# Peptides against a protein of PDB entry 7UQJ: the designs that were tried, part 193

Target 1, 160 residues: chain A of PDB entry 7UQJ
Amino acid sequence: PELYQNFNITPPRGVLFHGPPGTGKTLMARALAASCSSDERKITFFMRKGADILSKWVGEAERQLRLLFEEAKKHQPSIIFFDEIDGLAPVRSSKQEQIHASIVSTLLALMDGMDNRGQVIVIGATNRPDAVDPALRRPGRFDREFYFPLPDVKARFKIL

## One batch from the design tools (peptide; made by RFdiffusion4, then SolubleMPNN)

Design b2_p20_5_s3 (from b2_p20_5, 12 letters changed)
Fold by OpenDDE base, seed 3:
Structure b2_p20_5_s3 (fold): chain B 160 residues (1-160), chain C 160 residues (1-160), chain D 160 residues (1-160), chain A 20 residues (1-20)
Amino acid sequence: as target 1 above (160 residues)
Amino acid sequence: as target 1 above (160 residues)
Amino acid sequence: as target 1 above (160 residues)
Amino acid sequence: EVKRLIVVDENGEVTEIEVE
């Protein structure tokens, strides 16, 4: 709330940053964290990678997600940034169903369990928004989507 | 205003992003645009390059700047991002004086003419903040500066 | 050479960016690409993810790596950025030995086969440098390592 | 004139540095 009350926005529980690799989704999330922080109001930025949650937290991924959200709630205002969230929450119809289903369900529950009054923003970054479980893209979850276009190839060639 | 009132910041009429090439200034500007946008409040992001304004808009640069600011005002809340703003607004003492002086003067007037209540943010990005006309860096213009360091000169010397 | 001759550095064949999640490794790689690019000298930036190389290129990962390095050589000066390189080149002692061993061996050979005179930089980013095959961290490969510390918690608290 | 320099580190972490 206050983080987004400060934004005069109904606090999305989550924002999905999507776009081609290196359109700056991770940077955006950090920039968000920084822009929303002031000298008086420091935002705590939690960063996780989807693949790291699956690979490092085999059997503890759900617990680690819970702990992450609890820590983010304790350190409000806060941003939880999931880089490569499609690695964490692949579409349920993909044959890697069982392990992903529990993690997705936990993430859904954690996002749904965020008070509309909480100062916790969740940002998911993906290069494959269509590979993210559509349930995560529903209202009250990653309900805001930011497409990071490639800077026009000409602009990218000028950025390069 | 509200965009930065939302940030509890006296709305800078402009923010100068400066730092070495590729420190993510353009990306940060896009980041800010996306951050400040909500489902209810989409921020219109206008992106221009200083060199493109001079080179493509020879003789129309002032008009194009006016149109850009008018369009940004019509599409509030909005961000005008000038990439390579040192190309647009070089220091007046540099031998490219006359053409730049009019463009700089126009940009100054446009920034000064932004209502403190307008939801238009101007972001200038440069690799050479000292090459930007100091008049642009005054209060009510690009009055906030974001230095995008290289990772610590030691880290860059280690990158190096 | 010239990419790093421009930096007065013996061109590392590879740079390992490592540090906690969200220490800007991906951003730095892009920043480096952009910083090394000038109006006169555009750097081609190739970006791949370790996990995508394994998952999307099942059975073609080696070929795709070869093609990537060939394309990077054709488009010199260039940066090949491997995000999550620990996903591409896990430590050989990890139970996923066989498939990873061939990909690691191919990547080693490709890095070793880069002319010291080539304008191709390879950047690997990982959150787990210790999960990267030590053979990749040897001289002539990812021989330069950049630790991306968490900005000191105090600095992070000021960032946020 | 304390310039508030917001430093975006390599991480995209943006530190406000007061530069005197």
Scores: peptide ipSAE 0.045, ipTM 0.206, DockQ to the pose 0.045; fails the geometry check
Fold by OpenDDE base, seed 4:
Structure b2_p20_5_s3 (fold): chain B 160 residues (1-160), chain C 160 residues (1-160), chain D 160 residues (1-160), chain A 20 residues (1-20)
Amino acid sequence: as target 1 above (160 residues)
Amino acid sequence: as target 1 above (160 residues)
Amino acid sequence: as target 1 above (160 residues)
Amino acid sequence: EVKRLIVVDENGEVTEIEVE
């Protein structure tokens, strides 16, 4: 409850941070995690990079995702932050990424299973929201988006 | 009291932020400083870079450290943040760094003197925790560590 | 009122954050914006980069500045953050920057018009305060300065 | 839909922002 209130998100929803490189997506996830922590209620923050899950864990990526979500549940309240999530869950329609279809499907199933996970928030960050599988952006998954524009683009943020 | 509660540290302890470049150590120190500030109780944040204290203040580095800690005390509640602290307090066993032995000894004495300093927190950041003098990592000094791994490494931060 | 109290600035004053690259000027502006927000009183944060206003909005930069200030007023309480403001409002005496004289004059007029803007704060960040038009640093404009030194220089920030 | 944007700056300071 409180962890999700601090993000103003309805559980078990994921949050997508998107915007150009250097716009502070990784920073926000960490500082939210800090701001959501109290002396009585410490948040466990888990970080992964999408491209690294694919490159370093070829054939084990699905198991690593499952283990990540189980550890997040074990250490709740917790945040799972995926940096460069477009590297982890690229668009399924791309012929080159058929190798990733099972990994994407595993991530989707893990997101859909969040109701049973307790106080775990999933944050994805990307510089290319259109390169993220649209299935991840559906209700009950990454259904809230935060846009981190370049300073040159009219970054109108209503700070909450 | 409150400043140390906000970091969940027992005074007069230092905090070591460590992890690879770009992992947001400097960011977190500033965000924590902001989160510890209120309209009534503003935190004074002092920042230093380890390598710069050695390069720019050769022969005066010890005096500059003393002055830094006295100003932090004068402007309490305050945070002293040392970025790249491995550059300031390298491992004493290194033959090349005998020139820095007095500077390291001064920093140690200043850390040990924190009980008499009031509400001053010291945060060190490094990409190389093993390059930090082990004497700084003892109880009563930098005796709390936060690991900031690369996104590819299982960054489990228990955010406080 | 409250928004200006949170910055410890008397309205309608601007704040200049200055100091070397990587000293966290952009961070502090955003953190202050977050710290000034509450559940009841959300701050709208507008970000622009000085060089981008000049490069992308050649001939329209004046109109874009006017629109930015009108949107900030429309979404008050709000912060307008100019990153690299030396790129937006370079020193008028530079022969090369005569092309920017109208843009600088527009920004000055917009700053002077802040009394009629309500709860809008303007923050400028620069690595080169001496490259900022001195007219912007006069009372009623960017009349408060926060120096963000390199970690080697005594960075004392009173975090608000 | 007002997308709440949590803005973490380059220095890890968190601002929650609503983006329209």
Scores: peptide ipSAE 0.052, ipTM 0.226, DockQ to the pose 0.074; fails the geometry check
Fold by OpenDDE base, seed 2:
Structure b2_p20_5_s3 (fold): chain B 160 residues (1-160), chain C 160 residues (1-160), chain D 160 residues (1-160), chain A 20 residues (1-20)
Amino acid sequence: as target 1 above (160 residues)
Amino acid sequence: as target 1 above (160 residues)
Amino acid sequence: as target 1 above (160 residues)
Amino acid sequence: EVKRLIVVDENGEVTEIEVE
């Protein structure tokens, strides 16, 4: 949030970090949270793993998402980071249609219901952007994407 | 690679990067791989996700681990990075005892069978170090642990 | 530092970590420092922010740099990490010529005066490698550079 | 079993902690 303010940029509601495993998506989200906090403006960083929300809270995942967004709003400026967001909101074509559809619908509603005046940024990280429901990747949601390439071994060799 | 030579430290075969998700474990492993290669000395970086080895190679995970270590040895100096290593080698108390026990035993044997003369480093990353089989965290294996704290906001301010 | 020994690479005196903000440069420097300490060999990690050296120590920055290098030498093996090193050592073409020139000259002399037998590594991090005095980027100083790429520059410009 | 834990603290101080 302060990174955006430091740069006078209105934070997107949703940012998708995607790329192969270990490209630094989660580090980036945390470094963004860090770089966005100043002595004057502490940012609250909330982290959840998509698969954990589904597995730990069978039947309560929607409620946990609502509580997370409420807490993030209460403690704004804040960042919500979803690691492995493809685990939380898989493509609707997944065989487990109803439960996943409810969770996706809840996440969509929560992202859509964020007032742009709210200093809450949502960062989703995935290794499989195509496994994320396209509805989450629409304007007003995870509408900004960051590709974290594998630094080619050659690119790493150029650094060393 | 070069930073360790400055410090005359015998490199561990196995390094466990642990800490909350998004603390940069995987980015660190990659940037270490990058930081260790020079124009004169190219390091081969192998990356696997623990859960992917279990899910993609049902009954072949042991063979895939052997091939990975063989390839890493062939292309030394090399780094093997296991992201989410708790997914590959969960604590033996997990109810899925037999398959996981075989994979863990294979990984243990591969790490123990690495000649210290071999320029192969194994980096495991986990968000749940206590979910990694303690046998992997013994001397000669993942015997060095790096805790990636959530950099406190203050820490990040000092770093950014 | 053990990772570098595994790879038989002579450590540079100076390493420049560069790339856009939030690419994990500083987290990398810290985790490198961590990775270089063992039970037998504790590494002392010194961190300074370039702008802080200029702002806090107006007229004493050269002395503070000398003290820092002396302390690092006393507590070797050690790492000196300069975050935002472009703030400490801007290009000599900067309109604030004299003060910056003295600081740069001091830093150059300190880096040149390090005996290669000294187990002191200097890591500089910058978001603007072209804003760092080219004299610092010469052999025997920050002669090794690590590029931390932005995941898609366009995406960061939209978020940043 | 003594585990070597390298902790990078909030200040960037690197402490090695032996944890049993």
Scores: peptide ipSAE 0.016, ipTM 0.193, DockQ to the pose 0.093

Design b2_p20_5_s3 (from b2_p20_5, 12 letters changed)
Fold by OpenDDE base, seed 1:
Structure b2_p20_5_s3 (fold): chain B 160 residues (1-160), chain C 160 residues (1-160), chain D 160 residues (1-160), chain A 20 residues (1-20)
Amino acid sequence: as target 1 above (160 residues)
Amino acid sequence: as target 1 above (160 residues)
Amino acid sequence: as target 1 above (160 residues)
Amino acid sequence: EVKRLIVVDENGEVTEIEVE
């Protein structure tokens, strides 16, 4: 299969990095942020964890997401990186599903509400792309996906 | 020895990344692709594995290489990354040597045929630089080499 | 806590990358070098190991450091990356302490002598930030520090 | 003297901390 990666960083398009753990998704997101920053054009990189959005911001996650996007807009050009974005996926409790649905709905609205003139890019990283809500993967959101394959087992055995 | 790396990405020059497995060659190639992409200058990254060129494209490898370079030219500025390019090296069978020689000959012709006006860069990664055909390492092809050393054994023991 | 990364690469400021082995410090430094290079702005990356400065340049380490900084200035914009900069730390012999003090003193003078108009960035990587001379970590030298934590044990178990 | 510490956390979160 042709692994075509078009690194067209066009705001407000989201990019989903997916692949097994340790394939360098988080490192790549930082390298991308660094790469887009020059002496003339300073990029601000904001990082959040999907699980921290659920656990640390109990009852304020939606507000913290709004503040994050406002801060990113204030400091544009900006990259928002969501590590472990599958950590927003509900655990099998109806209450967590409701909280998740509200958070995801807020994230969807924030991504959709980014004017095409804003220089804010959103990167999501996951080890479980199938656990990411399909609504996040629609056009205008995380509409670009980058697969990070494992290095071959033979390469892994020489790394070990 | 002075490890001078001039990251002058000038098409059509090939770059050979070599070093032990797990030194981040593949990750670096992706980071380079990401780094060269800006909002104004969108780079397209094409990835192929050397072993996949031999195994998946049995009887069409040369055609698939031509299509890859045509697609890269169509989507310029572009990076073509050949991971495990030493995987093009023949296994000790006369039939595989002939197939290999044809594939390598096609790759040589494609690299030589890149007009200096094309914004296509070719990156090869290998764990076995000595297994890469010396013809690929001549000026106008993979004429730049970057060594990726192992982290020191003491560092490796703390990674493990 | 809001994780704000401003990748303002402003010469001549040194950046210290620190954290456990295998956290990607060396890989990140290379990715940063790659990221700062564009088609219009070609960055030259110089790499040295701290231990190699002591062992390979016995009696000429100071001269080789001066030559490195001169070469970096000649090829600006440039990044000088010192991997394992704690390898400049003296082993417990008075003679090694004297050699170390001379090398560190030379590095300090070279970092202080970089005119703010020069586009030379110095990155130091260490697994032992406490073994790096505090004088190197003062303003105008390695005045920016980046901590690279271990990936969580659960992530490590999936990488292993 | 304000040192800028960019902390990459266990998760790879990178904080710039100005340490006075």
Scores: peptide ipSAE 0.024, ipTM 0.204, DockQ to the pose 0.081; fails the geometry check

Design b2_p20_5_s4 (from b2_p20_5, 10 letters changed)
Fold by OpenDDE base, seed 1:
Formats: C-alpha cells, sequence, structure tokens
Structure b2_p20_5_s4 (fold): chain B 160 residues (1-160), chain C 160 residues (1-160), chain D 160 residues (1-160), chain A 20 residues (1-20)
C-alpha cells in the first residue's frame, strides 16, 4: 500500500519507463527507489538488464527470473527494475525467438502471479516500447507507462 | 545548413566524442540533438551502439548500417549517434577482425557517401579514441573531435 | 600522498563502492577523479568493467590487468575504476569459475604489488558486495568500503 | 522544469533522469 501511495499512483504491477535512451529511465527508477526509501522503510532495488537475462542466463533465465521475484517478495517493499526490457524481445532469429518467447512468458506469469497487495513494483525501461511484447503492456502487467522525453535544452543546460 | 550553424562549426560529416566513460558523451550527443531541435524543426536522433552492431546484427551489420544512414537521410535533419564506436574496433581474434573490418569499411563508405549538403551529423562516442580505426578519424569522417574531460567537481556537484 | 589527502582518508589500496545499482557509484568514482584533478595536477582515470575483463579479454585478461596497473602507475596520480567488479565473480559454470579465479588471483596480486606510496587508487564498484571474492575485501586490497545508499530524494535532486 | 540526472554506466552510457 504505502509504496504505491508514495508513487501517488494507483498500484500497478508494472510501470514501463520508455523514451529515448539517456533520458534517465534507469536513474528515475533508482530515484524512485530511494525516494520511497526512508530510514524506517528501506526499499530493496533489484536491477536486471533484458540483454543480460538472455546472454548471462542462457537456459537458466526463467529460473533466475523466478528467483528474482521471490527475492523481491522476500525483501519487500522492493522495486524490480528491468533495464532495456526490449532486449527480451525476439531478435529475428528463430532460435532466439523461442528463448525470448519462453522468457517473456515466464515474466508474464511472474507478473500475473504477483499479489497486488504486495509492495513490489516492477519497472521496465525501454527505448523501444513498440518492441516490447504487447502482452507485457496489458493491464495487470506493465499497465502504466511513463514517457521520458528527451530533456529540453534547459534540462540539458542544467546537466551541462 | 542550419543544424551546423547551431553547432557553430563548419559542417563535419562526423564528430568524435571521446573521453572517460561517464563524462556525458552520450548525453551531450542527446543534448545537442535537442538543442538543435526546435518546435518548428525537430531533429531525428538515431542511436546505435558499436557493440550492438556487431553482436545483434552478425551477418546483417552492413545492411543495418546502410538502412540507418538511409533512414537518417530520409528524416533529416538528423543525428546518427554511435555509442561505444570503439566496439567496432577489432578484438584480437582473426574471425572478429574480418567482421569488424567489413563493418568499419561499410561505415567508412557510408560516411564518404554522405552529401555534405545533407543535414545529417554522425557522432561517435568512445572512451578509447586510439582504439577507433584511424581511417574513421580522417577528414570527411570523424574529422572533429571533442574531448569530454571528467567533469570537474563543480560539474560533478551539479551531477551530484 | 596528496591523492589520499584529497580523499581525506588514510591511503587504501582499494576502495569498494557498493550499493544498489544506479546509486551513483560509477559517477562518484568519476566525480572523485575530477575533484582530485586540478589544472596543475590531472588525475588519470582508468575504467574497466568486470564483465568486460572476462568477455573481451578471454585468455588475455591477466595481461590486460597487468598492463592496466602498469599504465596507471605510469600516469599517476591515477584512479583505476572497476565497474561491476562482481562480474569477476564466478558464474556457476566450472570453466568460467577457473577463468574467474585466475583473473581474481591476478587482481589480488596486482593490488598486493601496489606500493602504498604510489598515487594510484583502485575503486571497485559493485551492486553485490557479497558476490565479490572475500579475498578482494581484505586489508591492503579493497579494505575500505563505501555504501552508496539509494540516494535519497535530495541526493537525487542534487543529481537532478 | 524537468531536471535531469546524468547517470553514466560503466560503459559510459549516460542516462538522463528527470528530477523535477
Amino acid sequence: as target 1 above (160 residues)
Amino acid sequence: as target 1 above (160 residues)
Amino acid sequence: as target 1 above (160 residues)
Amino acid sequence: EVRYLIEIDSNGNVTLIPVE
């Protein structure tokens, strides 16, 4: 409950941060994790990359996703941040497509299996929201989307 | 014309952003893209990673580069940003060297084939300018170089 | 001497920056590098990723580490920053374990071989300090640890 | 005014994060 109150959002299971790369999606996810962390209530932030789930965990990706969600549930309130979640999208090779389909299917099942009463937020970041499997963008999954526009000149001048 | 006027530079075909990682090369490339974008004139920003060109597009990397340059030309004014362009540099394995050589050769040809009247800027970012093929750093290619020093404490305190 | 005085810390051979990903470990390492750099005294910042040491330098990782430390010593005052140093930790495959063990052993030897009078700081960044080989965390190696909490909203707002 | 945090990953990837 409170984690979602601090987001001032009705509790999604998942939030999709999308926008051009380098628009701060990854850090906003981190910023949210810290903003919701107090001395009294630390939020555990789990980060994975979509590409790493495929490349580092070939044949164990599903198990690693399950373990991640279990660990996030154990350490609630928590944020699971998937950076480059479009990296779970099939590349145009048939063998990769099957592996991607399995991993995406596992992620779908894990997000659907989340009790909405849990203080676990899943954040997916992508530069290519249209390359994210539409099934992930359905209600009860990544059903809220935040566009990260390219910072305007002023926002960039504060960075410059 | 105007894109280059906004850069206050004689129109290069390519600009090499180099410096330590995390000095904001990728961000500056994006910042430049937005600073040159007005409400009246949006700049299309294309981003690729050197490593992705090799890894994601094995056997199609040349075609993907051609398509990228064609798309950038179609959507001019545009910026093509190659992050980690040193990732196109040969790793000391013979098979990778041939693939790298082909991709670099294709990039050279594409940069040489750019009409200087086009409003397309190519920005390469690297942490290792000396690992970038010297052929890419020749006049008419990445012929302008910007060093991104580690931001000083003040610039970092603005980042911190 | 002076590099360590600027850190206001007794000279460690290594500093472990640990904390949740995106807490600014990489940025802080860079921030420190520039804060310690003056116009009169530039600090050379060397950056490597733990995963890159394994993946890019298969069979040459030890040599590349040696070269890195030699170069850092040559260009002192210097910082060697290993991002994702837990990426040197064994992945649960036996072949990878042996390669990891060799690389970690080499890093241990290089850190032990550092003269404490040298102006070289080694910074390791990890999100998983417990996945870092305990041998790296011993006195004379990464013997100082800085936890990067999820930056609170204010720390993030300073970064924002 | 959307302020952006610059995150730079170990690869030198810079992520801009809106703060404000």
Scores: peptide ipSAE 0.000, ipTM 0.250, DockQ to the pose 0.039; fails the geometry check
Fold by OpenDDE base, seed 5:
Structure b2_p20_5_s4 (fold): chain B 160 residues (1-160), chain C 160 residues (1-160), chain D 160 residues (1-160), chain A 20 residues (1-20)
Amino acid sequence: as target 1 above (160 residues)
Amino acid sequence: as target 1 above (160 residues)
Amino acid sequence: as target 1 above (160 residues)
Amino acid sequence: EVRYLIEIDSNGNVTLIPVE
């Protein structure tokens, strides 16, 4: 409840943050986690890079995703932040299709398996929202999107 | 001069932004570029990822660095932003030593070769300042460091 | 010349405008056309929607693209603005592959066939830059990209 | 309030273009 109120959105399972590199997507995700944390209620923030899930865990990426969602559920209220999620779930193109298909399928299943009442928010950050598999952008997955524009001069004074 | 005044820093050759992932390092670099740009003075912002320089340009990384610095000088005033610079210049560990040593040596030479009067700023961003080769952190290179802490609750109101 | 000076870029064949809906991509394209037009030199502005090229011209889309480029060349200096270009050139997915492949191939050929000295600029606008076929984003096609952030409150009053 | 258009080239170079 409070997490979703803090996002000012009806409880999404997943939120896609998209915009150019260095527009504050990851910073916003962390700031949201911080703003939702109190002395009595700490939000656990899990961060993973999409490319790291593919490269560091060759052959175990699916298991690592499952463990991540289990750990996030165990430590609820929690945020799972996927930085560069387009690296994890690229649009199915011919050369890497099989490995990506398994990981995407796992992520889809994990997001679909999130109880709507669970205090776990998934935030995906991408510079390339359309390099994210469209199946992840469907209702019940990353069904809310926030666009991060490039900062203006005034934004600098807000970040400092 | 004006670039450095706009940074409110004594003219560094290089600035190291360090702190946890998603603390706004890249956002700050972009905001700095934006704040230094005017109608009369456009700042050219060159962005490279340290890992991309190693992986995409296998055997040409040194040449690509040279070209980058030449292009930045040609388009001055300019900012070269190395995201994940620890991926480019990791501390010398035994297995990747030779390739990294060449790239680090090239980057050192390029930073040392920057005329102090040149309107080129180099910003390196890292989550791991101690994984950056100490030679890069010496005077005349990345000799100024900015720590990016995790956002607190107040930081949210600055990003919105 | 003036067109390219207004872009402050060495003459691109194609420019991709990307960003959320309502960020002024279409407005900017029109404003550029207007600013490049004088009493002596009128810029001809051709506008097409990507979805309209697919739907209104079933079986003639390729011919309509050719005619558009011919007409733009005839009326040079000119701008061809493709709104929702991701609707014209979606990333190759299995079900609509054949029809889209033909249209994309035609657009690629037309952009490749533009003489570098021709006073025809192609602007593609998309909300989804990564839903645009990567072949269109290569050098000599849409090789320059402009990101349109969400307008702030003050921007909205300028767009209206 | 100076707004910026951001040009990204094929090399990933970003040019900030002030827009009135």
Scores: peptide ipSAE 0.018, ipTM 0.309, DockQ to the pose 0.055; fails the geometry check
Fold by OpenDDE base, seed 3:
Structure b2_p20_5_s4 (fold): chain B 160 residues (1-160), chain C 160 residues (1-160), chain D 160 residues (1-160), chain A 20 residues (1-20)
Amino acid sequence: as target 1 above (160 residues)
Amino acid sequence: as target 1 above (160 residues)
Amino acid sequence: as target 1 above (160 residues)
Amino acid sequence: EVRYLIEIDSNGNVTLIPVE
């Protein structure tokens, strides 16, 4: 599908944006969404923060993820952007495993369940790629990674 | 009152700022507060994040909202800015209704209870206006909406 | 130690960055980390959000703080950056005292326990310095404060 | 250039004070 070609992504792969905060991960995700949108073909951009899903959706996070993926599928071509994805899917081996096990499992299942013919791209952004469950970084999931380097301090002060 | 004239708002209406992250919703809310402040007339700006109220004020969120509105009323002219308001007041029809029902009901009651003579403006910011309980978007509540468009990709790359 | 000299900080002191959202607190913390990093001497930057620690680490927050400080000590020279630190350590006299008492006490103990010979800097960022437990603002803790003023609205619109 | 001093109270209320 054209959306995946534009991202050079093989479906159903996700993209992990990682790097320090303020490196433009969220902005790049949006810029990509905008660049893939034409007047004739709008990309639906779904944005969630990992921590927000956990905190706002206590006991409903799984369902909200399912609904999000269903909605993204309904509104193809679409991008699901998880900001601070490490907050959603911390490393399982952490003592938080029991708290997040179902959410992680749901997200894994949803990513694995993406149809190769679908035009849904999943972008995860994190400042801590090592804090993301390694299972999410496997082929067919967030298997493409983009490192966002710290912009030069001088460049940052021009932006501030 | 002068504050509402400056916003072209009829009391006790709230304003919903919606649009993608990084479009300046929070910045605009602060800029508006600043522009309405003179040396002679200071605007008190109350800022809360929706998710923070839920997570930080478990079991006290209702009271904290009441206190916030009381304090805003005491410090008129004032702005109450709810950042990420969808985190405070998700759509009721979600399975989260029971978790958030009291908070949503309290916020609704507080907005409805604003005196038309008061100089309290409520600004909600969200990236997901559709995730905000429709009851909050009714006349007399967040009944004015400002869409914050994505800045042009070219403009963004100049900022990045 | 050189790191503390670069920050003009007397160990084991922390730095509180406070000011409105979008004033560049997080960016400054990162810029400082970058400026103190050379090719020969990398600074390890640990970032946590106060609300994330509370929400993600329910019942484990104390241990996660201990691990964070241990890891920072292991990876000296290092910066621990707490974004939205008021979310981690709200004022004790609030009705939230019982909810956060152990977390606050742990953070206090960890800051007090920093060796003066260590090269760990703790930076707290908040939009609400008065919402931070005053105990954290005492000498030997977050006893240096940097106020981040609102950039001029015109400057902000150039950044937006 | 209108600089604003921001007073934040214990409740997290921010008062914008224009400072010339």
Scores: peptide ipSAE 0.005, ipTM 0.169, DockQ to the pose 0.096; fails the geometry check

Design b2_p20_5_s4 (from b2_p20_5, 10 letters changed)
Fold by OpenDDE base, seed 2:
Structure b2_p20_5_s4 (fold): chain B 160 residues (1-160), chain C 160 residues (1-160), chain D 160 residues (1-160), chain A 20 residues (1-20)
Amino acid sequence: as target 1 above (160 residues)
Amino acid sequence: as target 1 above (160 residues)
Amino acid sequence: as target 1 above (160 residues)
Amino acid sequence: EVRYLIEIDSNGNVTLIPVE
């Protein structure tokens, strides 16, 4: 939130962090949340795992998403970080359980329903960007993508 | 790897990275693997998730751990990184399934059986260090612990 | 610190973290400092900004560097982290003020004067590795370099 | 220099608290 304002950039609603596991996607999201917080402007950072939303809240996942977005809106400026978002919104398959389709539809509606006036940024992290429902990667949703390459191994070897 | 030599400390076989989710534990482990690779000395980095070892290899998890350690030894110098190691080796409870106890026992035996002459480092990452079996945190195993604080934002302000 | 020994690599005195702004260089440095601290061995982490050393200590920057290295030696094992090190040690130009040249020379001497027996690691972070004086990138100084790649630059421009 | 305390609640919500 504040990072965008600090750079006079209109915050995207959704940002997809993708790259191999352990490339620092979650760290970057937290770093962004922290860096966007000033003395005058505290950012609230909400973190959820995609798979946890499905497994812990069987039958209530849609409600939990709604509550998360309401809480994020209430505590704006805020960041919602979904780790392993491919677990929450897998690519639509004909074998997709109606529950998963409903959760994805709820997430889509929540992202679409965020007014750009709201200082809520949604960051999704995935190791498998192609496993994320393409509907989430459309404009107005996770329409900004950030590749986290494996840092050059030669470079990493020089720190340690 | 190289950081221990800077401090004239005998390299532990096992290092526990702990701290809140998204503090860069996995990134650091990968950075370590990469950073320990020079042009002359490539380090092989093996990454596994604790929960994946349990869920994907039901009844074969012990064998997969043995194979992982053999492969790491074959490709030494190497790093084995266990992300979410608390998922692989939860604290022993009276309600713990025998399978989980067997996996933990296998991991303990593999860590104990590593020759100190072997250039294999094991890094475990957890968000819940107290959820890791205390037996894994003993000398000769994950006997070095690294707290990844939520980065002090003064520090983040300097990275970004 | 301990990570270097785990890989049987001679600890560099200096490590250069380079990459675009917000790639987690300072976070990594702090995580390394925290990671090298065990229950038995606390690492002291010293953080300075390159530009702050120049601007806050006009005419005293060399003395401040000496004091920093003395304090780091006194509190060893320790890490000295220079954020924005290109601000401290810009590439030598014929137009470089004598003050900057003196500071660079002092830093070089301090890094050269560290006994490898001293458990002091120096980490420099920069967004412009080519703006760092090549003399600092020589063996026995910042002779280990870590590239922190941008997550897709178009994407960073949009998150930031 | 703004320091942040990070509060993590039981729900995993992280509040960044700037500290002077």
Scores: peptide ipSAE 0.000, ipTM 0.296, DockQ to the pose 0.058; fails the geometry check

